# Designs tried in a protein design run: peptides against a protein of PDB entry 3MAZ. Part 76

Target 1, 99 residues: chain A of PDB entry 3MAZ
Amino acid sequence: VLNPMPACFYTVSRKEATEMLQKNPSLGNMILRPGSDSRNYSITIRQEIDIPRIKHYKVMSVGQNYTIELEKPVTLPNLFSVIDYFVKETRGNLRPFIC
Target 2, 99 residues: chain A of PDB entry 3MAZ as posed
Amino acid sequence: VLNPMPACFYTVSRKEATEMLQKNPSLGNMILRPGSDSRNYSITIRQEIDIPRIKHYKVMSVGQNYTIELEKPVTLPNLFSVIDYFVKETRGNLRPFIA

## One batch from the design tools (peptide; made by RFdiffusion4, then SolubleMPNN)

Design b2_p23_3_s4 (from b2_p23_3, 12 letters changed)
Fold by OpenDDE base, seed 4:
Structure b2_p23_3_s4 (fold): chain B 99 residues (1-99), chain A 23 residues (1-23)
Amino acid sequence: as target 1 above (99 residues)
Amino acid sequence: SEKEKEEEEEKEDGKNFRADNAK
Protein backbone atom coordinates (compact mmCIF):
# COMPACT_ATOMS: atom_id res chain seq x y z
CA VAL B 1 0.00 0.00 0.00
CA LEU B 2 1.39 3.36 -1.07
CA ASN B 3 1.02 6.65 0.70
CA PRO B 4 -1.10 9.17 -1.20
CA MET B 5 0.48 9.85 -4.56
CA PRO B 6 -0.18 12.39 -7.28
CA ALA B 7 -2.97 11.42 -9.64
CA CYS B 8 -0.49 11.10 -12.49
CA PHE B 9 1.54 8.46 -10.68
CA TYR B 10 1.40 5.03 -12.26
CA THR B 11 3.38 1.92 -11.47
CA VAL B 12 4.52 1.55 -15.05
CA SER B 13 7.79 1.13 -16.88
CA ARG B 14 9.40 3.77 -19.02
CA LYS B 15 8.13 2.01 -22.11
CA GLU B 16 4.60 1.72 -20.78
CA ALA B 17 4.53 5.37 -19.75
CA THR B 18 5.63 6.42 -23.21
CA GLU B 19 2.91 4.31 -24.78
CA MET B 20 0.26 5.73 -22.46
CA LEU B 21 1.19 9.29 -23.35
CA GLN B 22 1.30 8.57 -27.06
CA LYS B 23 -1.99 6.70 -27.09
CA ASN B 24 -4.08 9.28 -25.25
CA PRO B 25 -2.49 12.73 -25.46
CA SER B 26 -5.81 14.39 -24.60
CA LEU B 27 -5.57 12.98 -21.08
CA GLY B 28 -2.36 14.83 -20.30
CA ASN B 29 1.30 14.63 -21.17
CA MET B 30 3.10 13.96 -17.90
CA ILE B 31 3.46 10.75 -15.90
CA LEU B 32 5.22 10.08 -12.63
CA ARG B 33 6.53 6.55 -12.32
CA PRO B 34 8.94 4.46 -10.30
CA GLY B 35 12.56 5.13 -11.08
CA SER B 36 15.35 2.67 -11.62
CA ASP B 37 16.01 2.48 -7.89
CA SER B 38 13.56 1.67 -5.13
CA ARG B 39 13.03 5.15 -3.72
CA ASN B 40 13.54 7.36 -6.72
CA TYR B 41 11.05 8.31 -9.38
CA SER B 42 11.04 9.38 -12.98
CA ILE B 43 8.89 11.88 -14.80
CA THR B 44 8.07 11.03 -18.38
CA ILE B 45 6.61 13.73 -20.58
CA ARG B 46 5.41 14.04 -24.12
CA GLN B 47 5.85 17.69 -24.91
CA GLU B 48 4.62 19.20 -28.15
CA ILE B 49 6.24 22.60 -28.40
CA ASP B 50 7.51 22.01 -31.92
CA ILE B 51 7.20 18.28 -32.51
CA PRO B 52 6.23 15.59 -30.03
CA ARG B 53 9.20 14.82 -27.84
CA ILE B 54 9.47 12.21 -25.14
CA LYS B 55 11.64 13.31 -22.23
CA HIS B 56 12.49 11.72 -18.91
CA TYR B 57 13.56 13.39 -15.69
CA LYS B 58 14.97 11.94 -12.51
CA VAL B 59 13.36 12.68 -9.17
CA MET B 60 15.51 11.64 -6.26
CA SER B 61 14.21 11.01 -2.79
CA VAL B 62 16.51 12.96 -0.49
CA GLY B 63 15.60 12.65 3.15
CA GLN B 64 12.02 13.78 3.40
CA ASN B 65 12.25 15.88 0.25
CA TYR B 66 12.58 15.27 -3.46
CA THR B 67 15.11 16.70 -5.86
CA ILE B 68 14.41 17.04 -9.56
CA GLU B 69 17.63 16.42 -11.42
CA LEU B 70 17.70 19.42 -13.73
CA GLU B 71 20.57 21.62 -14.84
CA LYS B 72 20.01 23.41 -11.59
CA PRO B 73 18.52 20.87 -9.18
CA VAL B 74 15.20 21.75 -7.60
CA THR B 75 14.32 20.42 -4.16
CA LEU B 76 10.69 20.23 -3.10
CA PRO B 77 8.90 18.85 -0.06
CA ASN B 78 6.69 16.25 -1.75
CA LEU B 79 5.76 14.68 -5.04
CA PHE B 80 2.69 16.89 -5.42
CA SER B 81 5.02 19.87 -5.42
CA VAL B 82 7.16 18.14 -8.02
CA ILE B 83 4.18 17.86 -10.34
CA ASP B 84 3.23 21.46 -9.62
CA TYR B 85 6.74 22.56 -10.50
CA PHE B 86 6.60 20.95 -13.92
CA VAL B 87 3.21 22.49 -14.63
CA LYS B 88 4.28 25.94 -13.48
CA GLU B 89 7.70 26.02 -15.08
CA THR B 90 6.26 25.05 -18.44
CA ARG B 91 3.52 27.66 -18.07
CA GLY B 92 0.86 24.98 -18.26
CA ASN B 93 2.26 23.16 -21.25
CA LEU B 94 2.73 20.07 -19.12
CA ARG B 95 -0.41 18.61 -17.59
CA PRO B 96 -0.66 15.50 -15.43
CA PHE B 97 -1.92 12.43 -17.25
CA ILE B 98 -5.25 11.44 -15.74
CA CYS B 99 -7.03 8.29 -16.82
CA SER A 1 22.70 -1.89 -19.60
CA GLU A 2 19.16 -0.63 -19.97
CA LYS A 3 19.38 1.02 -16.57
CA GLU A 4 22.48 2.89 -17.61
CA LYS A 5 20.85 4.03 -20.83
CA GLU A 6 17.83 5.32 -18.94
CA GLU A 7 20.03 7.16 -16.47
CA GLU A 8 21.93 8.81 -19.29
CA GLU A 9 18.72 9.93 -20.96
CA GLU A 10 17.47 11.42 -17.72
CA LYS A 11 20.79 13.15 -17.22
CA GLU A 12 20.71 14.66 -20.69
CA ASP A 13 17.05 15.63 -20.53
CA GLY A 14 17.54 17.25 -17.16
CA LYS A 15 20.40 19.34 -18.47
CA ASN A 16 18.25 20.54 -21.35
CA PHE A 17 15.06 21.30 -19.44
CA ARG A 18 15.52 25.06 -19.24
CA ALA A 19 16.45 25.37 -22.88
CA ASP A 20 13.61 23.08 -23.94
CA ASN A 21 11.10 25.30 -22.19
CA ALA A 22 12.51 28.69 -23.09
CA LYS A 23 10.16 28.88 -26.07
Scores: peptide ipSAE 0.744, ipTM 0.947, DockQ to the pose 0.906
Fold by OpenDDE base, seed 3:
Structure b2_p23_3_s4 (fold): chain B 99 residues (1-99), chain A 23 residues (1-23)
Amino acid sequence: as target 1 above (99 residues)
Amino acid sequence: SEKEKEEEEEKEDGKNFRADNAK
């Protein structure tokens, strides 16, 4: 039995995530997806501060926590907190993709 | 490999996140 996942989590590839964000930007601009390694994840965003930019971030499963691989790594207790971090740090610019 | 390229992109994007979203 798996614990609940954030609403913006989709079992899609990097390419598919990019296509989802480009096709329906009104639904959000951030997707959580499986990473290249088991139990790890990746965040794909389509930010439009100036022009549309696709970016990807690594989220490592470390023990019972998760670490976002940023310049200064950020460790959080669960994936919901990871999504919350991206929303808050961008002051709402990033929003979870909900289809 | 493609996997290595994706990991490099994630590493680069991660390093720029704070600057990309600075006020």
Scores: peptide ipSAE 0.743, ipTM 0.946, DockQ to the pose 0.861
Fold by OpenDDE base, seed 1:
Structure b2_p23_3_s4 (fold): chain B 99 residues (1-99), chain A 23 residues (1-23)
Amino acid sequence: as target 1 above (99 residues)
Amino acid sequence: SEKEKEEEEEKEDGKNFRADNAK
């Protein structure tokens, strides 16, 4: 059984993700994309708290879970939870990019 | 390498995430 991917997942490069977020900020400011290694993912965001800032986070596939590489790593059961984590931890500031 | 550079950015951004989004 193949689980669906989060709506903000796109098979794009870091550069492409950045361009997507910059071009249409009203569609959201967070993209999930393939990481640099097999079974890894990366999150690219464009927050506009003070000024627009592009940031990237590593999401490691660990067993059947996923770990967000933060100062204190956060392990979650699926990629949907990963997206949810970013939304809730930023109190809604981050929103998945939906085309 | 470019890969290492990207990993460094992810590492740095990751360790700053909590502070970046603190109340």
Scores: peptide ipSAE 0.747, ipTM 0.947, DockQ to the pose 0.861
Fold by OpenDDE base, seed 2:
Structure b2_p23_3_s4 (fold): chain B 99 residues (1-99), chain A 23 residues (1-23)
Amino acid sequence: as target 1 above (99 residues)
Amino acid sequence: SEKEKEEEEEKEDGKNFRADNAK
C-alpha cells in the first residue's frame, strides 16, 4: 500500500533522530522522519562544517509533490528527489543516514 | 507548545539554509 521510501526514512521522533545522527555520524548525517502533521515530513541533519550543528527542515506534502520549506520553497516530485536535493545543494556534505 | 517550538525551528533553519551552505 505504501510506496517505497528513501533509505534514510525512519519512523522516529525529532529527539531520536538527533541521537541517531550523533551516535553514528559515519553512517550519514541526514534523516527523513514523520513531521508534526499527518502526511508531512521533517528532515533532521547534523552538519559539521565548522562545528556539529543539528538543524531541521519541513517537507510539506502538496498534492502529488513535496515542498521543502526553505527561504525560497523548493517543490519536487517525490521524497527521493527531496533527499537528492539536499545532497546536491550541499555539494555532498549531507549524506542519507543508512542504518 | 512543543509542536509550535519545533515548527519555529524548522522555519528558522529553512530561512538560513542558503546562507549556511553558501559557496
Scores: peptide ipSAE 0.747, ipTM 0.947, DockQ to the pose 0.848

Design b2_p23_4_s1 (from b2_p23_4, 11 letters changed)
Fold by OpenDDE base, seed 3:
Structure b2_p23_4_s1 (fold): chain B 99 residues (1-99), chain A 23 residues (1-23)
Amino acid sequence: as target 1 above (99 residues)
Amino acid sequence: MPELKPSKLSKEWIEKELKKEEA
């Protein structure tokens, strides 16, 4: 049995993720996608606080956990926690892209 | 074409920008 993935996970490229977020901002502004390494991932976000801004964050698989490449790296037990971190830390500013 | 370097999120950015009340 395969472990479930967050709803905002899509097997898309950086470019595709950016386009998805730009086309339908009402569906959310955060996407989890595969990284260059099969066990690593990337988070793409699109904020519209003042002007649209796209950012990409590296999520590295470390042992059984995941580390988000932030100024102060954050290590979490699973990808659901990674998404939760972005949502809670931003007080809901970031929302998983659901289509 | 290689991907651009990943962005880094600072504590200040989170506190000042990402935590702003939605309009």
Scores: peptide ipSAE 0.083, ipTM 0.638, DockQ to the pose 0.051; fails the geometry check
Fold by OpenDDE base, seed 4:
Structure b2_p23_4_s1 (fold): chain B 99 residues (1-99), chain A 23 residues (1-23)
Amino acid sequence: as target 1 above (99 residues)
Amino acid sequence: MPELKPSKLSKEWIEKELKKEEA
């Protein structure tokens, strides 16, 4: 039994997430998925700026918060905020994958 | 099945904001 998770969260592997994003780009370009550790997660994105590019970001559980592994780490209170961060910081370029 | 329209941003800007990829 999992507590409420962001709509773009899927219990899929890195490979599966990539395939999902490639198959239906109109449904969004960002997926939240389980990381190697049960309490950590990863964000997989597929951006089409010049050419399709797939990238993955670590979302580490730290205490009751989550830290996005970026050049300049960002710590947020919950996974919903993590998703919101990616959307806002990219001015809407990134959109949660909703299927 | 929602339809989303992507927003365009410069490659350089996005890369600057989202650097350091998962190993």
Scores: peptide ipSAE 0.121, ipTM 0.661, DockQ to the pose 0.053
Fold by OpenDDE base, seed 1:
Parts: structure tokens; sequence; C-alpha cells
Structure b2_p23_4_s1 (fold): chain B 99 residues (1-99), chain A 23 residues (1-23)
């Protein structure tokens, strides 16, 4: 039995993630995807507060935890927590993209 | 091509955006 990945995880590129979010904004605005390095990930978000804005964040695998590259880095125990962080920190503004 | 460097977020930035949206 494999540990599940967050529902918003997709094996897509930065470009593909951007397109996914642009085409179906009602399905969510946050995608977790493979990073450039092994065991690392990236999060792509698309927020429409004033105008559509695409941002990408690096999620580094550190030991058994993950560190989000923020102005003040945040380390969390798993990828689910990473997603939760973005959701909670933005008070729901960011929502996982669910196809 | 190589992926561009990731963006940096801060709690302050997030709060700022929330306020803007709520305003």
Amino acid sequence: as target 1 above (99 residues)
Amino acid sequence: MPELKPSKLSKEWIEKELKKEEA
C-alpha cells in the first residue's frame, strides 16, 4: 500500500499546471507537482484577486519533512500539511485543484 | 528549458492580499 498523495498532486510540468488552472479555475487554484530535483516538489497557484496571477513555490524534501520556500521558510511533516498550510494561511483563498 | 526560480511568499503578503480581497 502506497502512501497517498494530496488530491491536487499531478505529474505535470509548470506549463501544464498553469494551463490547468487557467482553463478550470472553478476546480481550484492550487496544484502540487514534481519539482526539478528528485524528491522535491513545486506548487503552482493562480489567484484572481485583482488580476490573474500565477506563482510557483518550491517545496524541498528535507529528511522526512518538507520545507516550503517562503520568505520565512515553513517546515511540515508531509505534503498534506503543505497543502493545508496554503489553504489555512490564505483562509481558503487557495483551494486544491480537483479534477 | 530549466524551470525559473520559485516565487517567495510571506504571511504579510498573504494578509495583504486577503485584505485587498475583503475590501
Scores: peptide ipSAE 0.039, ipTM 0.605, DockQ to the pose 0.061
Fold by OpenDDE base, seed 2:
Structure b2_p23_4_s1 (fold): chain B 99 residues (1-99), chain A 23 residues (1-23)
Amino acid sequence: as target 1 above (99 residues)
Amino acid sequence: MPELKPSKLSKEWIEKELKKEEA
């Protein structure tokens, strides 16, 4: 059975995602969740370098692709690539939250 | 409720602040 969504996707709110990441940091530090619109998403991360920091990024559905709302936006072909981007760009610092 | 402002991030910031420290 193929997963239609990344394993770190959860139908949770911003608040819930934050709580999930805080409660079980060993399970990962990145969650994909629904955005305010049906075809959009948000990435919630919990970075713990010096102090815990929660950040949220918009992932906008554009045609058949997805654009991560960064200072310099990044467009990728699917949500799996979006997750991969965060993992690779941080050289493994960010890991999908799996519970 | 309006969605809260998303966090901003640059590639440079990711590489500098978010990258896993190399051994």
Scores: peptide ipSAE 0.039, ipTM 0.623, DockQ to the pose 0.049

Design b2_p23_4_s2 (from b2_p23_4, 11 letters changed)
Fold by OpenDDE base, seed 3:
Structure b2_p23_4_s2 (fold): chain B 99 residues (1-99), chain A 23 residues (1-23)
Amino acid sequence: as target 1 above (99 residues)
Amino acid sequence: MPELKPSEESKRWIEEEEEKEEE
């Protein structure tokens, strides 16, 4: 069984992700990328509310689920749900970066 | 508009990633 990754997943570093988001903001403002540890991930966003702000989040693989390391952690069944959570929680302000 | 605040652990993780990229 082959499980695809979210469209906004790129094998890039934190620095590269930041540069991608800054260079082409019209393509989206959220990137999922591999963490330093296998099976873990990071999310980089560039949110423009008052001013452009870059933020990074840790997504931990826990068993068969994923936990977003927020002040109040959220556990979800897959990476697609993780992306969906960021989109819904921000009421559409965050959108997956698609190039 | 809701904002998502990363945990202290996330912040530390990001610091580690930054140090690794600079090495």
Scores: peptide ipSAE 0.312, ipTM 0.758, DockQ to the pose 0.801; fails the geometry check
Fold by OpenDDE base, seed 2:
Structure b2_p23_4_s2 (fold): chain B 99 residues (1-99), chain A 23 residues (1-23)
Amino acid sequence: as target 1 above (99 residues)
Amino acid sequence: MPELKPSEESKRWIEEEEEKEEE
């Protein structure tokens, strides 16, 4: 049984996530999705600063925590914290995609 | 604007995901 997931989690591919963000930018610009391996995830963002830029991030399940594969990795206790990190670090520029 | 830079490993992971979608 799957525990509660962040509202921006969707069982979509990388391609589908990109399309979702492009079609409805007003709903948010960040999606959490399944990774290629079990218990791992990917974050897809569509950030508009100068021009729209699509980026993807690897989120690894490590024990009971999750590590965002950044240049300087960040480990957090749950996926909700992962989403929160993306929001806070970008000072609200990134917002979870909620449809 | 602060940006989050993915690791090189993350970039490779992305490439692997792309390849899987093409198969």
Scores: peptide ipSAE 0.310, ipTM 0.759, DockQ to the pose 0.767; fails the geometry check
Fold by OpenDDE base, seed 4:
Structure b2_p23_4_s2 (fold): chain B 99 residues (1-99), chain A 23 residues (1-23)
Amino acid sequence: as target 1 above (99 residues)
Amino acid sequence: MPELKPSEESKRWIEEEEEKEEE
């Protein structure tokens, strides 16, 4: 059984994700995308506080959970929780890109 | 406004991903 993916998940490359965020900032500033490895993912964000800043994060599939590769790693039960974490920890500054 | 800082391993992995796309 294939579970649904977060609304901000797109089968795009690192480059294309950056272009999407730059082209339509009003639609959100966070994209989840496939990683180079089978069950891994990447998060691309574009924060526009003082100047536009692009950042990428590695999300590793570990067993049935997912670990965000931060300086202080965070493990969560599913990809929806991963997106929620980015939203909550930034107090709403990051919002999922909805195309 | 708290920042989420990627790990050094994450940064290296992302760089490798970019290099692969440029090939």
Scores: peptide ipSAE 0.301, ipTM 0.752, DockQ to the pose 0.763
Fold by OpenDDE base, seed 5:
Structure b2_p23_4_s2 (fold): chain B 99 residues (1-99), chain A 23 residues (1-23)
Amino acid sequence: as target 1 above (99 residues)
Amino acid sequence: MPELKPSEESKRWIEEEEEKEEE
């Protein structure tokens, strides 16, 4: 049984994700993408706090959960929760990119 | 405005992705 993926998930490279966010900032500023060659994922964001800044985060699949590789790592039950965490922790500053 | 700081591991992962795309 396949579970759905978050709406901001795209099978794109790091470079393409960056270009997507730069081209259409009004559609959101956060993209979830597949890892280079694994079951893991990456999160690419484009925040405009002072100036536009691109950042990437590693999301590791750990058993049936996912861990966001932050200074203080956070483990969540699914990718939807991962996206939710980014949104809530930034008080809505980060929004999933919806194309 | 709360910021999410990636771990050193995440930073290294970024370098790996850049290397792969430039290959």
Scores: peptide ipSAE 0.304, ipTM 0.751, DockQ to the pose 0.799

Design b2_p23_4_s3 (from b2_p23_4, 11 letters changed)
Fold by OpenDDE base, seed 4:
Structure b2_p23_4_s3 (fold): chain B 99 residues (1-99), chain A 23 residues (1-23)
Amino acid sequence: as target 1 above (99 residues)
Amino acid sequence: MPELVPSEESKEWIKKEEEKEEE
């Protein structure tokens, strides 16, 4: 049994996530999805600043926390905080995909 | 606007993820 997940979490593959974001950009540009390994996750984004750019991020489950694998790693207490971090750090450019 | 850059290790992991999906 899993606890509530962020609204932008979908049990989709990397390819499916990319297609979702490309098909309905007005619904958001960030998706949280299962990673290749158990208890880990990936985030797929589609930023359209100048041209569409797809990026993927690794989110590692470490104990009861989560670490976003950035050049400068960031550890947060839950997945909701992870999503919040992406939104805040990009000053709202990234928004969770809600369908 | 500030950008979030994935780690090099993360980039390699994503490649592995892609290969796994195509398999």
Scores: peptide ipSAE 0.425, ipTM 0.812, DockQ to the pose 0.757
Fold by OpenDDE base, seed 2:
Structure b2_p23_4_s3 (fold): chain B 99 residues (1-99), chain A 23 residues (1-23)
Amino acid sequence: as target 1 above (99 residues)
Amino acid sequence: MPELVPSEESKEWIKKEEEKEEE
């Protein structure tokens, strides 16, 4: 059984993700993408608070959970929760990229 | 507004990833 992935998940590279966000900022500013291995993921964001800023985050698969590699690590039960975390913690500033 | 800061280890990883794509 294959579990569904968040709508903002795309099988793209770091560079490709950056280009997607820059090209269509109205569609969202957060992309989930494959990490270095099949078990991990990366998140690329493009915030425009003052000036456009591209940032990348590492999401590690730990057991059946996922840990966002922040200064203060956060472990969540699934990738949907990971996306939700980014949205709520930024009070809606970050929105999943939907095309 | 709260900002999500990557871990120091993550920053190192990100740096390596960037360098790899530049090759």
Scores: peptide ipSAE 0.422, ipTM 0.812, DockQ to the pose 0.736
Fold by OpenDDE base, seed 3:
Structure b2_p23_4_s3 (fold): chain B 99 residues (1-99), chain A 23 residues (1-23)
Amino acid sequence: as target 1 above (99 residues)
Amino acid sequence: MPELVPSEESKEWIKKEEEKEEE
């Protein structure tokens, strides 16, 4: 039995994720996607503070937890918490992409 | 607004990911 994935998780490439965010910015600006390695993930965001900016983040699976590869790394118990962290840390500027 | 900055290691990994996708 596997737990469900966050709603903003899509089995898409980096390029496709970027295109999704650019095409429908009203649906959200953050996507979780498969990483290059098994059990690892990537986060792609598109922030529009001044001009549109695309950024990518690495999320590493470490044991039963996940570490967001920030300059100051953060380890969380599940992917839902990872998404929550991005939302809360940016004070709601980042929102999960839901289509 | 707070900004989330990727690690230096992550930045290098990101570049590698882009290269793989372009191939």
Scores: peptide ipSAE 0.431, ipTM 0.817, DockQ to the pose 0.783
Fold by OpenDDE base, seed 5:
Structure b2_p23_4_s3 (fold): chain B 99 residues (1-99), chain A 23 residues (1-23)
Amino acid sequence: as target 1 above (99 residues)
Amino acid sequence: MPELVPSEESKEWIKKEEEKEEE
């Protein structure tokens, strides 16, 4: 039995994720994607406050938890919590990309 | 609004991802 992944998880490359966010900004501005040759993940966002800005984040699997590689790192119990963190910290500016 | 700043290490990995996609 496989555990479900967040709705904004897609098996896409960095380039593809960027293109997805640029093409359909109304569907959301945050994508979770597989990391390169690892159990880790990456998050790509297209945040539009003053101008559109593409940013990428590294999410490291640490034991049973996940650490968002921020300037001030944050460790969370699952990927759903990771997505929730991005949403809450940006006060809803970031929204999961729902295709 | 609060901004989430990636670590310098993650920025390096970002560059690595770009290089890997080009290879």
Scores: peptide ipSAE 0.423, ipTM 0.811, DockQ to the pose 0.779; fails the geometry check

Design b2_p23_4_s4 (from b2_p23_4, 13 letters changed)
Fold by OpenDDE base, seed 2:
Structure b2_p23_4_s4 (fold): chain B 99 residues (1-99), chain A 23 residues (1-23)
Amino acid sequence: as target 1 above (99 residues)
Amino acid sequence: MPELVPSEESKKWIKEEEEKEKE
């Protein structure tokens, strides 16, 4: 059984993700990508509130859940919820990159 | 607007991803 991944998931490196976001900002500003190991993930964002800012976040698999490595960690049940969290908490400023 | 601040630990291990890209 293959579990579906969020639409903004791409098998790209940190560098590639950054380039994707910079090249096509109209398609979204958030990418989910493979982490250091197969069980973890990373999120790269490019916010343009005042000036373009690239940030990277670690999403660690913990049991059946995922923890976003924020200053104040947040644990969610699946990757879709992780993406939703980023969108919701930023009040829509962050949007999944869809190409 | 709320800003999501990554943990200091996640920032610390930024080098990990950079090194991986060099491989």
Scores: peptide ipSAE 0.417, ipTM 0.812, DockQ to the pose 0.656
Fold by OpenDDE base, seed 5:
Structure b2_p23_4_s4 (fold): chain B 99 residues (1-99), chain A 23 residues (1-23)
Amino acid sequence: as target 1 above (99 residues)
Amino acid sequence: MPELVPSEESKKWIKEEEEKEKE
């Protein structure tokens, strides 16, 4: 039995994620995607405050938890919490991309 | 609005990811 992944998780490359966010900004602006050759993940966002800005984040598996590689790193118990963190910290500016 | 800033080390990794995608 496989555990569910966040709704904004897609098995796409960095380039594909960027294109998805650019093509359909109304569906959300945050994608979770597989990291390269590991249990790690990456997050791609297209935040539009003044101008559209594409940013990527590294999410590292640390034991049973996940650490968002921020200037001030944050460790959370699961990927759902990771997504929630991005949403809450940006006061809803970031929303998971729902295709 | 709060901005989430990736670490400098992660930025290097992200650049590496981009290069690997090209290969």
Scores: peptide ipSAE 0.425, ipTM 0.818, DockQ to the pose 0.769; fails the geometry check
Fold by OpenDDE base, seed 4:
Formats: structure tokens, sequence, C-alpha cells
Structure b2_p23_4_s4 (fold): chain B 99 residues (1-99), chain A 23 residues (1-23)
């Protein structure tokens, strides 16, 4: 049994996530999805600053925390905090995809 | 605007994820 997940979490593949973001950009530009390994996740974003840019991030489950695999790694207590981090660090440019 | 850059290891992993999805 899984605890509540962020609203932008969808059990979709990398390809499906990309298609969702491209099809309905007005609904948000960030999706959290299952990773290839158990208990790990991936985040797919579609930023449209100048031109559409798709990026993927690895979120590793480490103990009871989660680490975002950035050049400068960031460890947070839960997935909600992970989503919040992406929103805040991009000053609102990234928004969770809600359909 | 600040950008979040994936680690090199992460980039490699993402490529692997893509390949697995094609299988």
Amino acid sequence: as target 1 above (99 residues)
Amino acid sequence: MPELVPSEESKKWIKEEEEKEKE
C-alpha cells in the first residue's frame, strides 16, 4: 500500500509523460513518474522559455528520503518536497501537471 | 532564471531508461 502521492504523479512511461506535456501544456509542465528501478522515480519537464525543451531527472529513494540527481544533489524528506523544490527553484516556471 | 541541471550519472541513467522503454 502506497501513501498519497503528489497530484502530478502518473503511472506512465517516459514517452507517455512527454506526450502528455506536449498535448496539454496549459495544464502544467512537470510530471512525476515511476523510475526503472523499484522505489525510484523520474521527473519529466517541458519548459517553454524560448523553445520547447524536454528534460528528465532521476529521483533516488535513499532510506526514507529522496535525492534529486542534479550536478549539486539535493536530498528531501518526501516526494511532495521534491515537487515543491522544482517549483520554487525555478521561481514558478515549473508547475505540476494536473489533468 | 535558474536551471536545474541533471548529473552526468543521471543523464546516463535516463538514456538507459529510454532504451529499456524501446524493448
Scores: peptide ipSAE 0.426, ipTM 0.817, DockQ to the pose 0.756
Fold by OpenDDE base, seed 1:
Structure b2_p23_4_s4 (fold): chain B 99 residues (1-99), chain A 23 residues (1-23)
Amino acid sequence: as target 1 above (99 residues)
Amino acid sequence: MPELVPSEESKKWIKEEEEKEKE
């Protein structure tokens, strides 16, 4: 069973995600999208600290959980928690893109 | 502000994904 997806999930490519974030930065700066293979996902962000910087992250489905591929990997129970993690760890700098 | 750094394996994947998208 697949639960509802986070509001910032869009079936777009890396390029499309980047364009979305650049075009409407006021709507948020984080997008969750399909990975290269089914059941895995990618996250694209556009942080604006000193200058706009685009970064991509790999989110792997592991069993019933999800692991964010960071230097120090983080495993969470669902995609909502993944989004929440990005928001909290960046102290609100990252916000889900809501179209 | 805390920075979220991708793993080395992830970095390789990211570059690979970019190349595949160009095709």
Scores: peptide ipSAE 0.422, ipTM 0.815, DockQ to the pose 0.752

Design b2_p23_5_s1 (from b2_p23_5, 13 letters changed)
Fold by OpenDDE base, seed 1:
Structure b2_p23_5_s1 (fold): chain B 99 residues (1-99), chain A 23 residues (1-23)
Amino acid sequence: as target 1 above (99 residues)
Amino acid sequence: MEAEGSLNTEPNEPKVSSDEIVD
């Protein structure tokens, strides 16, 4: 089976994604969702290190790649790599939300 | 709307995002 989108992709709004992560933190803490325009995306995360914190990141389509809008932007070849980047860079603190 | 942020590279050193909210 070929999945065109990462498992943590959901067609939800910013508000809905936040509620999903808050409601079931045991299922993961990272959601990929549609951005404000057609070919861009957003990442919503919820980390509970000291206190629960919600953050949102833009994932911009650039040619055939994707750029995570950080202070120092990171460009990756596909959305699966984007998810993997968030997981690896946080040493597993971020995990894709799977329901 | 979404904001530019930083990844939490260390478990005890979370980075602040300009659009960060607390539960």
Scores: peptide ipSAE 0.035, ipTM 0.595, DockQ to the pose 0.190; fails the geometry check
Fold by OpenDDE base, seed 3:
Structure b2_p23_5_s1 (fold): chain B 99 residues (1-99), chain A 23 residues (1-23)
Amino acid sequence: as target 1 above (99 residues)
Amino acid sequence: MEAEGSLNTEPNEPKVSSDEIVD
């Protein structure tokens, strides 16, 4: 059984994700990628508001859910919800990178 | 030294927000 992953998921490193976002900003500014530990993930974003800024967030697998590591952690039921959270919370400023 | 998938090391903890309204 294969479970689907969000369209912006790529098996790339932090460096590769950064390069992808810098090279084609018109395709989106958010990538989901494997974390440093198994079953964990990371979100890499690139926002060009005042100047280009790259940020990375940990998405920790906790039981059957996922927790975005922030000062005020956010727990969601699946990775699709994680992506949706980033989009909605930024009122669409963040968009999944679709290559 | 830093894990490939770890949080960025900026002084301020990264927050999910936008500095401009997207209409």
Scores: peptide ipSAE 0.037, ipTM 0.598, DockQ to the pose 0.108
Fold by OpenDDE base, seed 2:
Structure b2_p23_5_s1 (fold): chain B 99 residues (1-99), chain A 23 residues (1-23)
Amino acid sequence: as target 1 above (99 residues)
Amino acid sequence: MEAEGSLNTEPNEPKVSSDEIVD
């Protein structure tokens, strides 16, 4: 039995994720995608405050948890929590890309 | 070559918070 993935998860490359966010900004500005390793993931965001900015974050699978590779790493129990963290930490500025 | 899942490296990276708070 496979656990469900966040709605903003897409099996796309860094480049494809960037293009998705650029083409349809109204659908959201955050995508979860496969990382370099099958067990890891990456978060691609496109924030448009002053100018459009694309950033990528590494989400490492550690045991049964996930660690967001930040200056001060944050470990969360599941990918849904990871997405929630990005949303809440930015006070809603980041929203999962839903299409 | 940069890893597909690598972080962006900038002066204030890596941070999740936006550069500006809009209320």
Scores: peptide ipSAE 0.038, ipTM 0.593, DockQ to the pose 0.110
Fold by OpenDDE base, seed 4:
Structure b2_p23_5_s1 (fold): chain B 99 residues (1-99), chain A 23 residues (1-23)
Amino acid sequence: as target 1 above (99 residues)
Amino acid sequence: MEAEGSLNTEPNEPKVSSDEIVD
């Protein structure tokens, strides 16, 4: 079955995503969730490099692509690529949260 | 009230415009 959304996508709020990551860190540390605007999304991460840090990123739908709101924005063709970017950029430190 | 989107901050890895909260 073709799933149009990454496995770490959950229809949860910022608060809920944070709680999910805090509660079960062994399941992953990255969640994709709906943004405040339609067709936009947010990435919530919880990295534990030195201390636990929660960060939220905007993923904006732009045409047929998605732009991650970074200092230097990154545009990717789909949400799967967005997740892949976060994984690769952090050299595996970030892993999709899978229940 | 806090929006679902993030604020602009510059993290170490990766460099982003995001909302950061230290647990």
Scores: peptide ipSAE 0.040, ipTM 0.617, DockQ to the pose 0.157; fails the geometry check

